# Designs tried in a protein design run: peptides against a protein of PDB entry 7PB4. Part 82

Target 1, 105 residues: chain A of PDB entry 7PB4
Amino acid sequence: KMLNIKEYKEKLLSTLGEFLEDHFPLPDRSVKKKKKNIQESSVNLITLHEMLEILINRLFDVPHDPYVKISDSFWPPYVELLLRNGIALRHPEDPTRIRLEAFHQ
Target 2, 218 residues: chain B of PDB entry 7PB4
Amino acid sequence: DALQMAVGYFEKGPIKASQNKDKTLEKHLKTVENVAWKNGLASEEIDILLNIALSGKFGNAVNTRILKCMIPATVISEDSVVKAVSWLCVGKCSGSTKVLFYRWLVAMFDFIDRKEQINLLYGFFFASLQDDALCPYVCHLLYLLTKKENVKPFRVRKLLDLQAKMGMQPHLQALLSLYKFFAPALISVSLPVRKKIYFKNSENLWKTALLAVKQRNR

## One batch from the design tools (peptide; aimed at target 1 L52 F60, target 2 F154)

Design b2_p27_3 (made by RFdiffusion4)
Pose (drawn by RFdiffusion4):
Structure b2_p27_3 (pose): chain A 91 residues (1-28, 43-105), chain B 212 residues (1-189, 196-218), chain P 27 residues (1-27)
Amino acid sequence: KMLNIKEYKEKLLSTLGEFLEDHFPLPDVNLITLHEMLEILINRLFDVPHDPYVKISDSFWPPYVELLLRNGIALRHPEDPTRIRLEAFHQ
Amino acid sequence: DALQMAVGYFEKGPIKASQNKDKTLEKHLKTVENVAWKNGLASEEIDILLNIALSGKFGNAVNTRILKCMIPATVISEDSVVKAVSWLCVGKCSGSTKVLFYRWLVAMFDFIDRKEQINLLYGFFFASLQDDALCPYVCHLLYLLTKKENVKPFRVRKLLDLQAKMGMQPHLQALLSLYKFFAPALISVKIYFKNSENLWKTALLAVKQRNR
Amino acid sequence: SLEEKLLYQKVQELVVTEAEFRELQKE
């Protein structure tokens, strides 16, 4: 059961990464890829389940933040605009 | 054959400026609906015309008439429905066309050969609940399509939030009751739906439904 | 759009699989 989940996870991640690079590229400060941004968000969601917010730095491309906000993937902090969290789809 | 000429004409897409082209388009569309309302269309023709109508090609009236004449002689391929859901996801489709398509999918539900690959698109179907123009028809579709495996906690939470936003709407209550039946531990709280008139009820389709 | 909806679906599945993988790894 574990190995099946692992295989599925890895296949989903690889295909997601390819899809991101194909459909959400950077334009050319130092910006990070959308993949790294999603990775930071997913890591913070499980590492700190009581504060899953991550600060928005200059490396976050505003179009990516707005993309994640429009599609219900990322959520804004009720008071602090510099923080965003990942939607807890697992619950 | 008389129908294949019209299918090919619609596959060629819209043509030049109209000198006599309006009459030609009308003749082809009349031929298709006559065949559809007399004895029905085959699966291949339906697979072609449904996806042509749900694409950006042709105006709204042509797509509306094509959708209103999408009556199967036998069955409907599920792959055609998958491609139709993909065309909805493209976004170059009219709102009224989307409403008509969801009405058609509800009306033609028992004439799709397989529904498992359609159920695999439960997420795309559920995400359309945000749109308050598609909400009743999407709820009617999900009432038919929902299995036990589809009742995930996230969906229950989002449906409860939508109920709180819109109020206890009939279609939302019916879908929520189905969710309660399938997963009572995740939440506490088929049949009549408004605007559920079968627009595609021909006599032959009626005999086939009774034979079903 | 199509790409945006696909992105949403893929990210939703990844988050759910990540939670299940962590539970199984703990067990």

Design b2_p27_3_s1 (made by RFdiffusion4, then SolubleMPNN; from b2_p27_3, 13 letters changed)
Fold by OpenDDE base, seed 5:
Structure b2_p27_3_s1 (fold): chain B 105 residues (1-105), chain C 218 residues (1-218), chain A 27 residues (1-27)
Amino acid sequence: as target 1 above (105 residues)
Amino acid sequence: as target 2 above (218 residues)
Amino acid sequence: DLKEQLLRLMVEELVILEAKLRELEEE
């Protein structure tokens, strides 16, 4: 039983990864903005897959505080996407924190 | 192999340089069509071509022709179907392509190797019931997929509302009858006991091809 | 949006699977 569930989870993760790459890719970094010396803190945006992984892990690893702080690596449209679809919830008192919906409960 | 060259053409896309793009495209389409109808396609070939047909990479006419020849030699990978469904969501395919896909999915349902991931897409398919063009085929698909755990009060309400709007459609009645079988307490309405579930079996575009596939796999 | 709905369904199932796995690992 456990092995079957693990295998199924792995397949689902793989499918999700491909789906996200195809339909929710990060914006191309290719806007070579010109030379201005702004220390563009090259905030490396994480993929939606990585974001979901963080949220899922937090939900189960810290069930009493399942909230993740929104970092600069979180692409705002992804945050909005998750919130709009009820996949994630904003913390009631701290708008900078989100949690994954506890679908297992 | 001519088929490998054809699949590779669709996968890589048309190389810019050939003046005869349309002739090359037609040649490769005919190659795929010929092999698919005679022998069926391998699971890997279906994976590639099905994705292409739904991605919007080519025009509607080409996508329709590709999708019509998605005939398996043996099996269709569930992963290919899940990936295909993902493309339906992006809206790059035409309405006619969506209808054809659901028809294909129902027709090829028994040739899909596994159903576990497809069953997870139940809610997505159920949402597609609101499309009048898709509704008959989606009902048939849902009839094949529905388990007891899928029969929820909100879905029952949605089906009854849809029936109130569209009238007593045979495909809706078939699905509602299955819902009543799994959850009789949720459906108070007396459904006519139709002994024969009439999904329009009629225009299975693949009837002859499916018979040939079954004969080869015996 | 159907793609967004599909995303939700996939995540929902993933969460359910993760919960089942963790329950089995604690046993």
Scores: peptide ipSAE 0.653, ipTM 0.511, DockQ to the pose 0.505
OpenDDE base, seeds 1, 2, 3, 4: peptide ipSAE 0.648, 0.650, 0.652, 0.648; ipTM 0.513, 0.523, 0.508, 0.513; seeds 3, 4 fail the geometry check

Design b2_p27_3_s2 (made by RFdiffusion4, then SolubleMPNN; from b2_p27_3, 14 letters changed)
Fold by OpenDDE base, seed 2:
Structure b2_p27_3_s2 (fold): chain B 105 residues (1-105), chain C 218 residues (1-218), chain A 27 residues (1-27)
Amino acid sequence: as target 1 above (105 residues)
Amino acid sequence: as target 2 above (218 residues)
Amino acid sequence: SMAEQTLRLMVEELVILEAELKKLEKE
């Protein structure tokens, strides 16, 4: 039973990865270097897959405080996507923190 | 089914010829209350009853009781919420019913199947901040709904003006803090770092029921 | 969108699977 669940989980993760690449890719950094002094905050944005991984891990690793602090690596549209679809919830007291919905609860 | 008969009674309205209209009403209301608190209501039943509660078809006491038992078995349809909000615009419901609706909406927010249409109502909810009785609950709702795209300079000004009028209310500060998170350049004012954003516990009325719903949907 | 709904379903399933695995690891 455990092996079957692990295999299915791995397959689902792979499928999710492909799905996210197809439907929710990061914006291409093809913003042409026009020299305006906008500090290109060299913030490496993480993929939606990586973001979900962080959120899932936090949900299970720290179930009493399953909230993740939104970093600069979190692309704002992804945060909004997760929130509007009920995949993530905002912390009631700290708008900089989000959690994954506890679908298993 | 007793519940179907009760819902049908509220939908069709009281038959004029019944001498015991009040007893029949009470019987059906108790049936709805009992099922809602024990098992929750189906999305279709909530659609019908929520519409009735806000339409002004019945008296305020009945509407209040119906609204208090709008507990889902599984989910609430977003369309039901949109229809409900449309009734708020018509103004046939009491102020107390409006307050109760916003409390309900916040409490049941996670059980609403979709948020897209509700998000389109952002401007309507934001306009309701001017009502002092609604303001705490609307702030909580907006805290749940607010996206970066909703944070506009004119809304920031309105919130600051409201804060100047009402004082530094915890619910306003919570919403302003969220606005500052999305658009730090629009809010130059140093917001006090409150460690705890405190919304009024709108959920208290349904706390036990909500726990039961979450347990059933596991 | 259909894509967003599919995303939710996939994440939901992943969370459920992870919970099942964690339960089995504690037995």
Scores: peptide ipSAE 0.638, ipTM 0.459, DockQ to the pose 0.302
OpenDDE base, seeds 1, 3, 4, 5: peptide ipSAE 0.631, 0.631, 0.633, 0.632; ipTM 0.505, 0.501, 0.492, 0.504; seed 1 fails the geometry check

Design b2_p27_3_s3 (made by RFdiffusion4, then SolubleMPNN; from b2_p27_3, 13 letters changed)
Fold by OpenDDE base, seed 1:
Structure b2_p27_3_s3 (fold): chain B 105 residues (1-105), chain C 218 residues (1-218), chain A 27 residues (1-27)
Amino acid sequence: as target 1 above (105 residues)
Amino acid sequence: as target 2 above (218 residues)
Amino acid sequence: SLAEQLLRLMVEELVILTAEEQKLEKE
């Protein structure tokens, strides 16, 4: 039973990764729109897959404080996507923190 | 080959220089239809044409006609189906095209070479249960795909909610019965023991063609 | 969108599977 769940979970994670790459890719860095002044914040954006992994892990590792601080590596459209779809919730007192919805409860 | 020219036309799109674009399109469409119904299409031809039908490259009438002639000679590639489903997510196809696709998918299910990736799309198909037009065909598809591992409490809740909303639909009852078979503890509700599972006969559109395919592959 | 709905469902399933996994690890 445990092995089957793990295997299925891994398959689902793989499928999710592929799905996210196809439907929710990071913006191509290559659009050098010439607008001068946006500081090249050298911040490497993480994939939506990585973001979800962080959120899922936090939900189960720290169930009493399942919130993750939004870093500069979080692409704002991904944060909005998760919030808009009820996948994530903002902390009621700290808008810089989000949690994954506890779908298992 | 006339078929290769027709497929190439749909793939590359209309060449600018043809004065009578509609006549050319109709000619190529008829070529594809004739070959598909007589002999079936190769997996590669289905891959190309199925993607075209769902991409929104052509109008709904053309897409519908293409999709209706997605009859395999031997097999359909699972990858073609996965790509097709990806196009459904983009939403460039009409509701009628989506219905037709699910009907096609159910009808052609046995001709798909592999099911591993399709099984991973279980959640996608399950989401489509909420569409009243798709629900009967999606239930049938899910009935074919459902494994014990797919039967989760949240999906049971969703099915029961759908049953409460839509009533005791035969296709929904069939799926619920399968869920109860795999996970009896999750479904406390007494389901009427239906001796016959009644799905809408999706295969009716392709019945003759499917018989011919089965005869050729024997 | 359908893609967004699928994303939600996949995440929901992952959460449920992870919870089941943790439950089995504690047993």
Scores: peptide ipSAE 0.626, ipTM 0.620, DockQ to the pose 0.543
OpenDDE base, seeds 2, 3, 4, 5: peptide ipSAE 0.620, 0.618, 0.623, 0.574; ipTM 0.616, 0.646, 0.635, 0.672; seeds 3, 4, 5 fail the geometry check

Design b2_p27_3_s4 (made by RFdiffusion4, then SolubleMPNN; from b2_p27_3, 14 letters changed)
Fold by OpenDDE base, seed 4:
Structure b2_p27_3_s4 (fold): chain B 105 residues (1-105), chain C 218 residues (1-218), chain A 27 residues (1-27)
Amino acid sequence: as target 1 above (105 residues)
Amino acid sequence: as target 2 above (218 residues)
Amino acid sequence: SMAEQQLRLMVEELVILTAEERKLEKE
């Protein structure tokens, strides 16, 4: 049973990855990183896949506070996409925090 | 075309070997400026140059000059704006560039072809209200974007908190008045009835150019 | 959009599977 779930989950993650690349790609940011050593925290945007992974992990790792703080790595259109579709919920008191919807409850 | 060469230069970036990098940069920048102010730029040119201005590919002075000449011939693509906002999130642009961008966005708002995707950025723009330098322009932008669906209790609280912190700013009052219009039950505070909404004049930098654009498109 | 709806469904399934997986890991 566990093996089957893991295999199916892996397949789903792969399919999701491909789906996200096709339908929800990040904007092309191929700005050649000239190595100017300025420690400006080049906050790289994370993929929607990575964002979902963070949200899912938080949902299960910290179920009493399943909220993730929106960082600069979170592309705003992705955040609003998740909120608009009811995939994520905004914290009622802190608009900078979002959680994944607990679809398993 | 001189403009195509200039845009191509900014897109591809400076070739390493030229001793005259600064002269070449200035030449191309002047070309873009001249065309933009005279004729406006095509949507494709704005797409390229706007992204460059916000990407941190060039220095702040160059980015500022590019952004100041993001004057459309006809329309600005919404996609260009979305990409531009995405660059703001990377934090490679200066605070002054951010202010200028919001001023530009407000000034050029009517020239953006669509607003659906920009409206999806509502939450991002709203978060920028906390920046005192951005707040007046963000309020104006939000005033243009706000739909009933955007008016949420937490946003009302944030606006009231900002008002408590900053005082009764005209731009905050304008936005709160709009919020009260959409959701009167969420705003118990009596707002002064303003017959006129006053936002900080973001258009001043482009006033002449915008008049010219409107005249050409008539 | 259709893509957004599909995204929701995929995430729902992923959350459910993750819950099941974590439940079984604790047994």
Scores: peptide ipSAE 0.647, ipTM 0.416, DockQ to the pose 0.301
OpenDDE base, seeds 1, 2, 3, 5: peptide ipSAE 0.647, 0.650, 0.649, 0.651; ipTM 0.433, 0.431, 0.435, 0.432; seeds 1, 2, 3, 5 fail the geometry check

Design b2_p27_4 (made by RFdiffusion4)
Pose (drawn by RFdiffusion4):
Structure b2_p27_4 (pose): chain A 91 residues (1-28, 43-105), chain B 212 residues (1-189, 196-218), chain P 27 residues (1-27)
Amino acid sequence: KMLNIKEYKEKLLSTLGEFLEDHFPLPDVNLITLHEMLEILINRLFDVPHDPYVKISDSFWPPYVELLLRNGIALRHPEDPTRIRLEAFHQ
Amino acid sequence: DALQMAVGYFEKGPIKASQNKDKTLEKHLKTVENVAWKNGLASEEIDILLNIALSGKFGNAVNTRILKCMIPATVISEDSVVKAVSWLCVGKCSGSTKVLFYRWLVAMFDFIDRKEQINLLYGFFFASLQDDALCPYVCHLLYLLTKKENVKPFRVRKLLDLQAKMGMQPHLQALLSLYKFFAPALISVKIYFKNSENLWKTALLAVKQRNR
Amino acid sequence: MTLEEHLLFQKVQELVIVDAEFRELEE
C-alpha cells in the first residue's frame, strides 16, 4: 500500500512539474519558479500545522501569488498581507 | 448521405461572408434535427456535433440548436462527455450553453454507456458550484453522479460553506442529504429539481427510456 | 477560469492529499 502511494505520488509530482513548466513559465531581482513556491507552501503546511503562513518575499512573482489566490490554492492571512498559506485539502 | 454532408459542413467550421451561406447552414441544421427528432443520432455523430457546439466555433444560436438536437438513437460514448467537459474547461463557451449542456447531461444520464470515467471528473463538476448560474444544474448532476468514494471531507466542508452562503437551497439540501447518507461521520445533513424539464423528450427517446 | 487553471487546481489538490496519506503511512 505504501509503495503504491509512493509511485502515485512521484508520478503525480513529475507530471505536475512538467505541466507547470509547460503552462506557467517565468518571464525570462531573482525570481523562484512556481514549483519552488508550491514546494515551500506544501512544506510549511505540514511542518508547522499551527502556523502554515509563509512571508511573501521579492522572489515571489506577483502573478504567481495571484494565480494561486484566484484558483483557491493559496489563502491570504486575515490581517497580514505579506503572508499566505496553502489550502488544507486533506481536511 | 444526407446527414453526413451536414456533419462535414459543421466539421469545416464557419465559412466566409454570407451570400447564400445562411440558407446552407439552415438546411444542414434542419437536416440534423430532422434526423434527430425522427429516429435519433449515432454515437459518432453525437461525439462530433456535441464537441463542435461546445467549442468556440459557430454562434450561440447554432450551438443551442445543436445541443437541443443531441438525441441518441442508441447510446452516448463517455469519451465524448469527457471531451465535452474538457471543452467546458476551455472557457470559450457561453453561459447559457453551459446551462443547456448540464441540463442535457442530466437528461441523457441513463443513455451514456459507461459513467466511471465521467465520475472521474467529479472534481471538475464540483468546482462549478461556485458559479451561482450553474449551481442548481450542477447539484442535480452531482446528485446522480455521486458515489461513496466522492464524498471527501474537503467537499463536505466546502458544500457546508456554500450552504451557509446561499442558504438551505433545495438542490443544495438534496446533495447534502446524499452526502450525509454516504458519510454520516463527516456531517449530519433525489429528487425534484427545478428547471428539470426534459427538453429532449422525443417519442422514441421515451420508448427507450421505458425500455430502460 | 481556464483549462490550465482547472488542471492546476486538481493536480495540486491531489498532491496535498497524497502527501498527507504518505506521511501517515510512514508514521

Design b2_p27_4_s1 (made by RFdiffusion4, then SolubleMPNN; from b2_p27_4, 13 letters changed)
Fold by OpenDDE base, seed 3:
Structure b2_p27_4_s1 (fold): chain B 105 residues (1-105), chain C 218 residues (1-218), chain A 27 residues (1-27)
Amino acid sequence: as target 1 above (105 residues)
Amino acid sequence: as target 2 above (218 residues)
Amino acid sequence: MTQKEVELRLMVEELVILTAELKELEK
């Protein structure tokens, strides 16, 4: 039973990964903004898959405080997507923190 | 059933022949209230009754009672909310009804089926911040609705002007903190680090009912 | 909510449920 659930979860994660790459890709970094010298710190944006993984892990690792602080690596449209669709919730007292919806509860 | 008769009464109005208009009205109000608090209302019933409550068809007392029992069984249609906002624009409802509506909208926000059209109403809600009675609840609503795309320089200016007028209100500070999060370059002012975002009446009138709705829909 | 967004939600819901089940079985 446990093995079957693990295998199914891994399959679903793979399917989700492909789905996210196809339908919710990060914007191409390739827009070479011309050389204006502002050292815009190249914040490495994470994929929506990685974002969801962080949120899922936090939900189960710290169930009493399941909130994740939104970092600069979080692409704002992804945060908005998750919130808009009821996949994530914003912290009522801290707008910089979000949690995954506890679908298992 | 009794609920259908009650909804039909509010929709079509009193049948001319009823000698006891007030007793009939009260009977139908009680029917709606009882069903709403016990089981919630269907989306169609909320659509009809919410429209009635904001249309000015009945007196303020009746409208207030109807609006207080706009508890969904499952979901609220976004179209019902858009229609309700349309009535707010017409201004046939009392100020107290408007306040109650915004409280209701915040309380029921998660039960609204879609948010796309509501998000298009962002500008209307933002304009309502100028109403001192609405401001706390509108800030809460905007806190729920605000996207990065909504954070514009002109809105930042308006919020700062409002803060200058009203002082550092917790609900306004909450919204400003969200604006600063989305667009830090637009808000140069150091916001006091409030550890807690406080919205007035966060314990809404519907807390118990909403818990019951969530339990029924699990 | 777009069809793709619905599908995303459903997949995430399922992942959360599966993760919960696995954690209960690991106790």
Scores: peptide ipSAE 0.657, ipTM 0.452, DockQ to the pose 0.310
OpenDDE base, seeds 1, 2, 4, 5: peptide ipSAE 0.650, 0.655, 0.655, 0.650; ipTM 0.587, 0.415, 0.454, 0.572

Design b2_p27_4_s2 (made by RFdiffusion4, then SolubleMPNN; from b2_p27_4, 13 letters changed)
Fold by OpenDDE base, seed 5:
Structure b2_p27_4_s2 (fold): chain B 105 residues (1-105), chain C 218 residues (1-218), chain A 27 residues (1-27)
Amino acid sequence: as target 1 above (105 residues)
Amino acid sequence: as target 2 above (218 residues)
Amino acid sequence: MTEKEVMLRLMVEELVILTAELLELEK
């Protein structure tokens, strides 16, 4: 049973990765060239996949404080996407912190 | 079904022939209340009853009771909320009903199926901040709805003006903190780092009902 | 929600459930 669940989870992670690459890619760095005043935030944005991984891990690693601090590496549209779809919740007291929805509870 | 008869009564209005209109009204209202609190209401039932509560078809007492029992079984349709907001624009509902609606909207926010059309109403909700009675609840709603694209210089100015008029209210501070998060360049004022965002009514009227809804939908 | 966003939610939900189940089985 455990092996089957692990295999299924791995398959789902792979499928999610492909899905995210196809439908929710990061904006191409190339579009940065034309608009002068976009501060070249030298900050490497993480993928939505990486963001979800961080949120899932935090949910299970620290269940009593499952909130992640929003860093500059978090692309704001992804944060908004997760929040508006009920995948993530903003901390009631700190707008810089979000958690994954506890779908298992 | 007793619920269908009750909803139909509110939709079609009182049949003229009933000698005891008040007893019939109370019977149907109790039926709706009982089902809503025990099982929740279907999205279609909420659509009908929510519009009735805000249309001014019935008296304020009845509208208040209907609105208090707008508890979903599963989901609330975004269209129902948009229609409800349209009634707020017509101005036929009482101030107390408006307050209750915003409280309801905040409480039921997670049960609304979609947010796209509600997000388009951002400007309407923001304009309602000028109403002192609505302001705390509207701030909470805006805290849930605000996207980076909504944070504009004119809205920042309005929030700062409200803060100057009303003082440093916790709900305004919460919204301003969110605005600063999205657009730090627009808010040069140092906001006190309050660790706790307090929206006053942490205890919504629906707390127990919402817990039951969440348990049924697991 | 767009169809894509619904799918995203469902996939994440399933991942969370599977992760919880695995953690219970490891205990």
Scores: peptide ipSAE 0.658, ipTM 0.447, DockQ to the pose 0.308
OpenDDE base, seeds 1, 2, 3, 4: peptide ipSAE 0.654, 0.648, 0.654, 0.655; ipTM 0.504, 0.552, 0.454, 0.454; seeds 1, 2 fail the geometry check

Design b2_p27_4_s3 (made by RFdiffusion4, then SolubleMPNN; from b2_p27_4, 12 letters changed)
Fold by OpenDDE base, seed 3:
Structure b2_p27_4_s3 (fold): chain B 105 residues (1-105), chain C 218 residues (1-218), chain A 27 residues (1-27)
Amino acid sequence: as target 1 above (105 residues)
Amino acid sequence: as target 2 above (218 residues)
Amino acid sequence: MTEAEVQLRLMVEELVIVEAELKELEK
């Protein structure tokens, strides 16, 4: 039983990954290198898949504080996507923190 | 059924020949209240009744009671909310009804099927911040609606001006904190780190009903 | 909500449910 559920989880994650690549890809980093010397620390944006993984893990690893701090690696449109679709919730006291909706509760 | 008859009464108005208009009104209102609190209302019923509550067709007491029982069985149509907001613009409802509507809108926000048209009303909601009675609830609504593209310099100025006028209100600080998150360059002012919930969740008139709706839809 | 957004929600919901089931079985 446990093995079957793990296999199903892996299949779901794979399917989700493909789905996210097709429908919610990151914008092309073709921000033209205008040569201005400012060491803009190019914060690497994470994929929506990675973002969801972080949120899911936090939900189950720390159920009493399931909130994740929004980092610069979080592409703002993805945060907005999750919030508007009821997949994530903003922290009531700290707008820089979001949690995954507890669909299992 | 009794609910259809009640909704039809509010929609079409009282049939001329009824000697006991007040008793009939109360009967139908109780029917709507009972069904709404027990089972919730269908999206179509909410569409009809919500518009009636805000249209000024009935007195403030009746409108208040109708609005209090706008509890969905499943979902609320975004179109119903847009129409309701249009009635707010016409100004036929009381100030207390407007406050109640914004409280309702915040409480029912997750049950609204779509948010695209509501998001287009952002400017209207933002303008309502100037109403002292609405301001706490509008801040909460805007906290739910605000996207990065909504955070503009003119809105930042208006929020700061409002803070200067009203003082450091928790609900306004919540919204400003969100604005600072989306556009830190627009808000140079240090906002105090508040440990308290910005919005009074304890005053949700529908808390028990919403829990029941969520349980039925699982 | 777009069709893709609906599907995203459903997929995430299923994943959360499955994760919860796994956590219960590990106890």
Scores: peptide ipSAE 0.659, ipTM 0.450, DockQ to the pose 0.282
OpenDDE base, seeds 1, 2, 4, 5: peptide ipSAE 0.652, 0.655, 0.652, 0.651; ipTM 0.595, 0.538, 0.576, 0.591; seeds 1, 2, 4 fail the geometry check

